# Peptides against a protein of PDB entry 3S8F: the designs that were tried, part 276

Target 1, 157 residues: chain A of PDB entry 3S8F
Amino acid sequence: VLTLFVAVPSLMTAFTVAASLEFAGRLRGGRGLFGWIRALPWDNPAFVAPVLGLLGFIPGGAGGIVNASFTLDYVVHNTAWVPGHFHLQVASLVTLTAMGSLYWLLPNLTGKPISDAQRRLGLAVVWLWFLGMMIMAVGLHWAGLLNVPRRAYIAQV
Target 2, 166 residues: chain B of PDB entry 3S8F
Amino acid sequence: DEHKAHKAILAYEKGWLAFSLAMLFVFIALIAYTLATHTAGVIPAGKLERVDPTTVRQEGPWADPAQAVVQTGPNQYTVYVLAFAFGYQPNPIEVPQGAEIVFKITSPDVIHGFHVEGTNINVEVLPGEVSTVRYTFKRPGEYRIICNQYCGLGHQNMFGTIVVKE

## One batch from the design tools (peptide; made by RFdiffusion4, then SolubleMPNN)

Design b2_p26_5_s2 (from b2_p26_5, 15 letters changed)
Fold by OpenDDE base, seed 2:
Structure b2_p26_5_s2 (fold): chain B 157 residues (1-157), chain C 166 residues (1-166), chain A 26 residues (1-26)
Amino acid sequence: as target 1 above (157 residues)
Amino acid sequence: as target 2 above (166 residues)
Amino acid sequence: DGVLAFMELLMATMLAEFNLVYAKLL
């Protein structure tokens, strides 16, 4: 009940962030239904990282609601589904947000901007991290739905 | 700019609120439906029961593995199972096909899992509490019990077996 | 607008996961 209650303001926050991104994109010259997305600073790892984290949080957040429903939780509890959920929340959203924050924080603390090479490397790291995380998360959720238990190296499925 | 942003946010807030509330009702309805019809495959049975984990091995229905399977009716059984570090008792658990089985599971030591492969039986077993699960095995054969809650050094090897006989 | 599309994406994802898990109860 608590989680479901918290889901309301969380969803509100989600669309607010999306709205902020849309406005930012439109201010940067983006037009149309999706043109604002392309106008966002995708060349900046400090931006890309947390945005990818947010994208990973979408299925993770949905899973949170599932996990909070006791009938549905009965299906997924202590299965590979749970690690899948956790990795989306912690290793995707939190980690990528932290990574993005570092890409912003370190240059500001040192007073030195990152080089173009460092920027490009950062983008590669963030995108590869996200890709790997999504592959793993999909696999874990799939395994969970097949009733593969967590914390076990063997399962009969 | 702020005015436009505010209006847009307000409009979609209403949408998200409506959606969230709708989903809440859907989940509640689903819960009610599954409980009413017992279509989830595993039927929760009984009330929360408490036991003393320090004495459960010495006295009571869990004390003797040879008497763990109790026939309570013509086609009904209660099985008193201990999940412990690191295994299950009794092992194997022998039950007849088609019988209604009520598992009464507890732990004398730490939290364990009780996951029966090939079924939807999947519960955590807490010391001091009795987990109750009602299930009917329709197919004969062996069903492996696996611990899906980390319980110590031997957790990965903690297995049991349910043998369903014709 | 873009926010509406994002909302639809979120809704679709939530419904998809719900249905996938619910199917295991049947």
Scores: peptide ipSAE 0.275, ipTM 0.766, DockQ to the pose 0.740
Fold by OpenDDE base, seed 3:
Structure b2_p26_5_s2 (fold): chain B 157 residues (1-157), chain C 166 residues (1-166), chain A 26 residues (1-26)
Amino acid sequence: as target 1 above (157 residues)
Amino acid sequence: as target 2 above (166 residues)
Amino acid sequence: DGVLAFMELLMATMLAEFNLVYAKLL
């Protein structure tokens, strides 16, 4: 029960970020159920990267609750499920946020704006990274559910 | 204008906070349901048990691999398994098909894993503690034991075998 | 409207993961 209380601040943070995105999208002219999403600056890798990280963090966060639950953790502990969780949390959210931060920080530090070519390249990198991470994460979670062990080079599956 | 924006933000935040709390209750309820109605297929046979890892190899039920399998009743056995760097004893573990097996697993050195392929048996083995797992093998054959907790340079080669006899 | 949609998505995701894990406990 006490462990689950730790989830409260995390959920609050996640939902606050989501609320901020919706508000920003609506300020940019987005309307309706999904229009605000389209209105967000998807042409900016500094924006896209952390947002994709957040998207990956949703299933990862759900997995966090699973991993913190006694009975549920028994099923997934030390299986490929755990690395799958980590790749969503660290290799997706944290890494993509760092990438996005870099796309913002470097131009500001150097005083030179990112060229259009660099921007397009950045977008490609971020989207490809996200795609790869999602494929890997799904595979690892699936493998975990099939009892593929963590930290072993061999499995019956 | 600024005031209007502020109010809008607060409204969204309040909504999302309410949602977060609602979801928390849902998750707690689901966990509670799981705890109340579901099992991992492995039944603990006892409470937390402690042993001295420094003497477990010299005295007690884990000391002699030849006496590791103990019949405790009709079609019931207790198997005292030692996970060590880098292997398991006894190896192989021989048990009859259809018997209720209580594994008592401990370690004399470092933390190891005890993952039995083809089963839901998957526990960490801590020095000083006895892991208790109850399981019944319905199918005869060989079941590989894998260490899924890093335990040193030979970790990747740490395997055991359970042989289930007809 | 957007908040509601996101709520539903999040709920669906969490329930899906929980159900997948629950299935192994049965």
Scores: peptide ipSAE 0.313, ipTM 0.801, DockQ to the pose 0.645; fails the geometry check
Fold by OpenDDE base, seed 5:
Structure b2_p26_5_s2 (fold): chain B 157 residues (1-157), chain C 166 residues (1-166), chain A 26 residues (1-26)
Amino acid sequence: as target 1 above (157 residues)
Amino acid sequence: as target 2 above (166 residues)
Amino acid sequence: DGVLAFMELLMATMLAEFNLVYAKLL
C-alpha cells in the first residue's frame, strides 16, 4: 500500500524528467516528435548512463507496482520475476546512475577531462551493461511467469 | 513557442496526474477486493489461523501424516501439510484428480516456502500461522513442491511431491 | 509532443506487465 503511494510521485517524476529532456533537446536544435532525442548529448557517458538507467526503471517500476499488489504478487512472489525486478531497479537504474556519476565526478575531482578514447570506452561500457541487463531482466521476468522459483537450482522448464 | 510548450506540458501533466491517481485507487480497490473475497485462492494474512509451532507435531491435524488428507465433502479435501527443515509432511501427498483441495500449511520450526511446480500455488509458511490455499488439479501426475524461502543449510534439497491420482 | 509519446510508452509498458501477470492468475 505504501509502495503504491510512492508510485504516484515516481510517475510524476518520470513526467518531469521526460519533459525536461524534451525541452533540453529542443533547445539544442531538435525538431519534430522525436528529433529532440537525437539532439541530446549521447556522446557523453555521464548523460547516457543515467538515462539508460531511467529507461530500465520503466519496466522495473511497473513491476514494482505488480509486486506491491496483493493479487498480482501471488503469482510472481519468490519466482525469478523478483530478481528480474531487482536487477532492473538496482543493477540498472542505481548502477548506471552511479557509473554516470563517476564519469562526471572523476574528471571534476582530478581537474582533468577524460580523453576521447576514455569517453568512447565509457559509452561502450554503459551500452553493453544496459544491453546485458535488459537481456537478463527479460529472461528472469519470463522465467518467473513460467514459475521458475527463486532461491532454487531446479525448474520445471 | 516556449509558452506554447509550457501550456502543453501543463495540460499533459494534469492528465498524467489524474491517470496516476486513478491507477492508485484502482490498485487499492483491487487489494481491498481480494482481501474481502479471497479471490486469489489464498487466505490473506489478516485472516490466517494461528497454531502453536511447539506442539503442532505432537497433537492436532498435522501430527499424523496418515490422517493428513481429510475428505470434507463430495470431491473436496483438506490436506494438512507441515513444512519443516528439511522437507514436507506428508510426502507424497496423494489427492484425486478434479477434486477441490484446501491445503492447510504450517511450520514447526522456521519460515519455509511452499511452491508447487506446474501450478500457481506459492506461499510462505510461517511458524505459528496456517497458510490456506485452495486448488483443483486438473491433470493427473506428480507435482513437485519446492521451498523457495531460505530456511537453512538443507534448503536447496527441500522438496516434496503431490501425486494426483486419476 | 515528445513527452506525450513517452508517457504513452510508459503506460503501455505498465499495462503490458499487468496484463501478463493477470493472465497468469486467471
Scores: peptide ipSAE 0.496, ipTM 0.838, DockQ to the pose 0.728
Fold by OpenDDE base, seed 4:
Structure b2_p26_5_s2 (fold): chain B 157 residues (1-157), chain C 166 residues (1-166), chain A 26 residues (1-26)
Amino acid sequence: as target 1 above (157 residues)
Amino acid sequence: as target 2 above (166 residues)
Amino acid sequence: DGVLAFMELLMATMLAEFNLVYAKLL
């Protein structure tokens, strides 16, 4: 139960990040309820990657509450559900954030800007990674709910 | 305008904090409710039994697989199961259909899993601890036991069978 | 603000996953 209290600072962080994105979008000329989203720099993989990571974190973080629940964890523990959660957290949020960081750090450290081709490739990589990760994560969570065990090559279903 | 936006954000932040806390309490309440209403199937940690893993094979209810299934009442059985590297005993576990089965599972060596296909039975088995699970098989047939916790080189081959008889 | 809509989606997701697993438990 005490573990669930970790959700509070996490939710507050989510608010802060979302608010910061909205503020940034509005500063870039975005207007309306959702117009600020389009105003964000979606042409920059250093921006897109972490944002996609955050989007993946939403279902992953929700799963964290489930996994931290004593009774609910019983039905999902050591099933495909757990790898699904991990891939959303580590392979999505952390990995995409790392990718985004590299797209910013390398040009800065080397003093050489990325080419347009590299930028486009970076965008493709990030979006494809996110798409694949979402498909896999949904599949793993679904399989977990169908009692597909973790760390086993066979399953009932 | 920036100052106005800042004030608005702070106001929304307070609202979100309050809402988040409220939702958190709702989740906790739901979990508490679930725990209170669904305790029959899984024994809470407060009732955790201990056993000596070094002697569990030599003495006690786990020592003889032939005596592992004990009738404790009308249509009630206790099954003492060992999960070991790399298998389960008894194997197969034979139980009647419709009977209430209490599984008492422990390990003499390392941590194992006890996942019964077609059921929600899913526990980790720790040496020195007794996992208790209550279940009633409604359908006859064979139910495979899978180790879903890595336990060594033979982990992938560690299977058991529960045979439910009419 | 758009942030509110995002927060609603976040909470909806949490409730949805909770309900999915809860339904399995029952």
Scores: peptide ipSAE 0.485, ipTM 0.861, DockQ to the pose 0.787

Design b2_p26_5_s3 (from b2_p26_5, 15 letters changed)
Fold by OpenDDE base, seed 4:
Structure b2_p26_5_s3 (fold): chain B 157 residues (1-157), chain C 166 residues (1-166), chain A 26 residues (1-26)
Amino acid sequence: as target 1 above (157 residues)
Amino acid sequence: as target 2 above (166 residues)
Amino acid sequence: DGVLAFMLALRATLLAEFLLVYAKLL
């Protein structure tokens, strides 16, 4: 039960990040309910990657609450649900954040800016990665709910 | 304008915190309800039993697979199951349809899984601990037991069968 | 204002996943 309270600071962090993005977007000239989103630098893979990671983190984090719940974990534990969860957390959030960090860090360390071609390629990689991860994660969670076991080559369905 | 924005953010933050806490309490309450009502055969951790994994094969209710299925009442059975490298005992487990079955599962060696196909029965089996799950099979037939916790070289071949008789 | 929409979306996601799994217990 106490483990569920770990969700509180995480949710507060999510709020802070979202609020910061809105504030940044509005500083960049975005107006209205959604105009601030468009004002964010979506042409920069160093920005896009971690933001997409955060989007993937939302369902993953929700799953974390489920997995930390005694009775709910009983249903999902060692099913395909679990790989679905950590692929959203590790392979999406952490990996995309790392990708974004590299897109910022390497140009700064080398003193050489990325070319436009490299930038476009980076955007393509990040978006395709996110898309693939979302498809896989949805599939894994769905399979988990259908009682497909983890670490087995057979399924119940 | 910036000051106004900060005030708004603080107000939303307080609201978000309050609602988040409320939602979590609702979730906890629902979880507590399922525990209290023993839905899906979930047995609270407070009822966990201990057993000596070094002697569980030689003495006690797990020692003889022929005596593993014990009728405890009208339409009620307890089944003492061993999960071991690499299989289950007894195998097959034979139980009647519609009976309330209490599985008491332990391991003499390493951690295993006990996942019954077509059911919500899904527990990890730890040496020295007894996992208890209650379930009623409504349909006759064969239900495959799958090990969903890696337990060694033969993990992928570790299967059992529950035969539910009409 | 945008953060409000985010809060609602996040809450909906939490609730949806909870209910999906919880339904299996009933």
Scores: peptide ipSAE 0.381, ipTM 0.847, DockQ to the pose 0.830
Fold by OpenDDE base, seed 1:
Structure b2_p26_5_s3 (fold): chain B 157 residues (1-157), chain C 166 residues (1-166), chain A 26 residues (1-26)
Amino acid sequence: as target 1 above (157 residues)
Amino acid sequence: as target 2 above (166 residues)
Amino acid sequence: DGVLAFMLALRATLLAEFLLVYAKLL
C-alpha cells in the first residue's frame, strides 16, 4: 500500500518541470494561457525531443500507478498493457531524452554547429519517433484491456 | 515580477500536493475495497499458503490429477492445478457451468503463467506458493489456459484447457 | 495559469486510465 507514495514525488516533479517550461516560455516573450508554449524553442530538436518524451511519460506514469495497484494490476499484469507502459517510459521518455541530449552534445563536443538541414532532419526524426511510439502504445494498452496476453503468439481476439 | 511569479507558483504547488495526496488515498481505498470483497477474483489469504515444490507431485492434493477437482459444497469446487514445463494438469480441467470454482495453482519446477482466455483469470504461479483464484463460468465450452510468463524453450507451446460442462 | 492547466490535464489522464482498467476489473 505504501508503494503508492512513490507517486507523490513523481507528481511533484511533473509540476516542477511544467512550471519551469512555463517560466522559460514567458521569459521568451510568451503571454496568456498558451502563448508561453508557442514561445518555447520548437525549432530546436534538443528541446523538442525531451519535451515529447515528457508528454509520453504522462500516460506512462499514469499506467505506472495502475500497475502498482494490487486491484488493477491483476487485470493488466502479463498482458499487452505492460509492454505498452514501458515503451512509453523507456522508448519514449528515455530514448527521446537521449536523442535530445545528442543534438546538444555533439555540436558542443565537435565545436561545430549543426546545419539547418541537420536541424530539420532532427526535428523530423523526433516527431516521427514520438508519433510511432504513441500509436504503438495506444495499441498495446488497448490490446491489454482486451486480455491479449504478453509473451504469447496467440490471443483471444 | 519574479516575486509575484514565485507566490503564484507556491499557490499552485499546494494545490498539486493536495491533488497528489487525494489520489493516493483513493487508490489505497480501492486496494482495501478489493481485498475486502475479493472482487478481482483473487482470494488473499490471511497467510501465504506454501507448498514444497519438490514433493508436490508425489504427495498432497496436486499429486493425482484424477482427484484434482474436489467438491467443497453445493455448486462449489476447488481445483488443484499444477503448472509445469510444459503444460497443466489436470488437462482438461472439467467443471460445471455456474459453479463457484476456486483454483489453487502451484508449480513443481519454475515460474509459469495461468491466463484463462475469455476471463480475467490471470496469475503468476510460483514454485512453493499457491495461487488462489475464484471464478464462476457462466458459459459452457472450452477455455484455453495460456502461459504468459516465460518458462523455458517450450513456453510458447504451453497450453491447457478448461471444459465447462452444462 | 499554464501549470494549472497542465495539472488538470494530468488529472484527467490519470482518471481516464484508472477508469478504463477498473471497468475491466468489475
Scores: peptide ipSAE 0.377, ipTM 0.854, DockQ to the pose 0.768
Fold by OpenDDE base, seed 2:
Structure b2_p26_5_s3 (fold): chain B 157 residues (1-157), chain C 166 residues (1-166), chain A 26 residues (1-26)
Amino acid sequence: as target 1 above (157 residues)
Amino acid sequence: as target 2 above (166 residues)
Amino acid sequence: DGVLAFMLALRATLLAEFLLVYAKLL
């Protein structure tokens, strides 16, 4: 009950963030159902990183609701599912947000913009990080559903 | 523009609220179902069973591994299992095929895991508390017990075996 | 419209994970 209660404002927050992104995209000339997405500054790693973090947070957050449901937790507890959830939350959302923040903060602190090469490298790093995280997370969740234990060198399957 | 935005936000917020409420009812229904049918393998208890971890090895049903398997009915058994650093007692646990087994698991030292491969038995074992799991082994053979809660230097080697006999 | 799509995506993800775990529970 408590988890679902907390989930409501969390989902509302997610909605608000999405609405803000849509608004920003439309202000940048995006039109239609998905045109606003394309209009967002995907060339800026300071933007891309947090957004990818948010995308990773979606399945992670959903998993959080599952994990907090004691009936369903009997299925996933101490299986590879749990590390999968954590890596999405910490290594995706938190880490990518930190990376994005750094890409914004350092230029502002130094007063020097990042070079085009640095920008491109940053984009590559962020996207590759996200890809790796998604592969690992999907694998861990899948393994967890197959009852592969957490903190063990052996697997049920 | 702001008014339209606010109206849209309100509509979507209502949608999220409705969804959350619906999911709440689904979860409640699932909880009720699992409790009623015992499909999760966890025996519902109105009261948490407690034991003294400092004496559990010396007295009580966990004290003697040779007496750990207790027949409670024609096809029903209770197995008193200790999870400790670093193993399980008794080991092996021998039970008959097709019998309803109630595992009563506790720890004399630290928190351990009790995960039986090939089954839905997967619980944490806390010192001072008794974990209760009900399961019926339909297939004979050996089922490995593994610890999936880090418990110290020997955690990775902490194994037990359940032998299901025909 | 984009927000609606996002909302539906979130719901679908949550429902999918729920069903996957529940399927194992049965």
Scores: peptide ipSAE 0.276, ipTM 0.742, DockQ to the pose 0.732
Fold by OpenDDE base, seed 3:
Structure b2_p26_5_s3 (fold): chain B 157 residues (1-157), chain C 166 residues (1-166), chain A 26 residues (1-26)
Amino acid sequence: as target 1 above (157 residues)
Amino acid sequence: as target 2 above (166 residues)
Amino acid sequence: DGVLAFMLALRATLLAEFLLVYAKLL
């Protein structure tokens, strides 16, 4: 029961991040229900990377609550579901945030701005990473629900 | 403007808190329901069943694999299974089709997995603890047991078989 | 409006994953 209470601060944090993004988008001239999203700096890999990480973290976070529930954990524990969860949490949010941080940090450390070519390449890398990660994560979660075991090289399905 | 934004944010924060609390109650209720109905196949015990992993091979119901399958009633069996490095005993486990099987699983050495393909049976087996799973095999055939918890160098080859006979 | 939409989307995601897994217990 106490473990599930951890979800409260987490959900509040998620809200705060989303609210901050909306506020930023509206400050940049975005209006309406979705206009603020378009107004965000999607041309900057330092922004895009962590935001994509956050998007991947949403289903991962939901899975975290599932995994923390002992009854539901019985179904998913040590199945492909767990690696799917991990890849959304670590390989998506953490990794993409790290990538994004580098796109901000390196120019500041070197005192040299990134070239336009480097920026475009960075965007390509981040989006391709996210796409591949989402495909893999969906596949792993699906496999987990089909009782594909974790840490086994064979499966009946 | 800033004041309005601040008030809106606070209102939504309250909404998130309410949602979180509501979901907590839903989760607790569903957990309670699952435990009450035993739909997961895990038999809830009032107390954690413990065994001594150092003696489980020498004495008790797990000591003799030939006596591992015990009929406890009409179409009811208890199977005492050992998961060890690196296999299961008895192997194969032979049970009749349509019978209610209670698996009592423990380990003499390290933590193992007990995952039965084609079923929802999936438990970790801890030394010193007895995992209890109830299941009825409706279809005859062979069901592979897979260790899905890393247990050492031979982990990848640790398999067992349940043979369901007509 | 955006925050509301996000909140609803998150709720839907939580519910969907929960139901998908819980369905296997029944």
Scores: peptide ipSAE 0.300, ipTM 0.798, DockQ to the pose 0.737

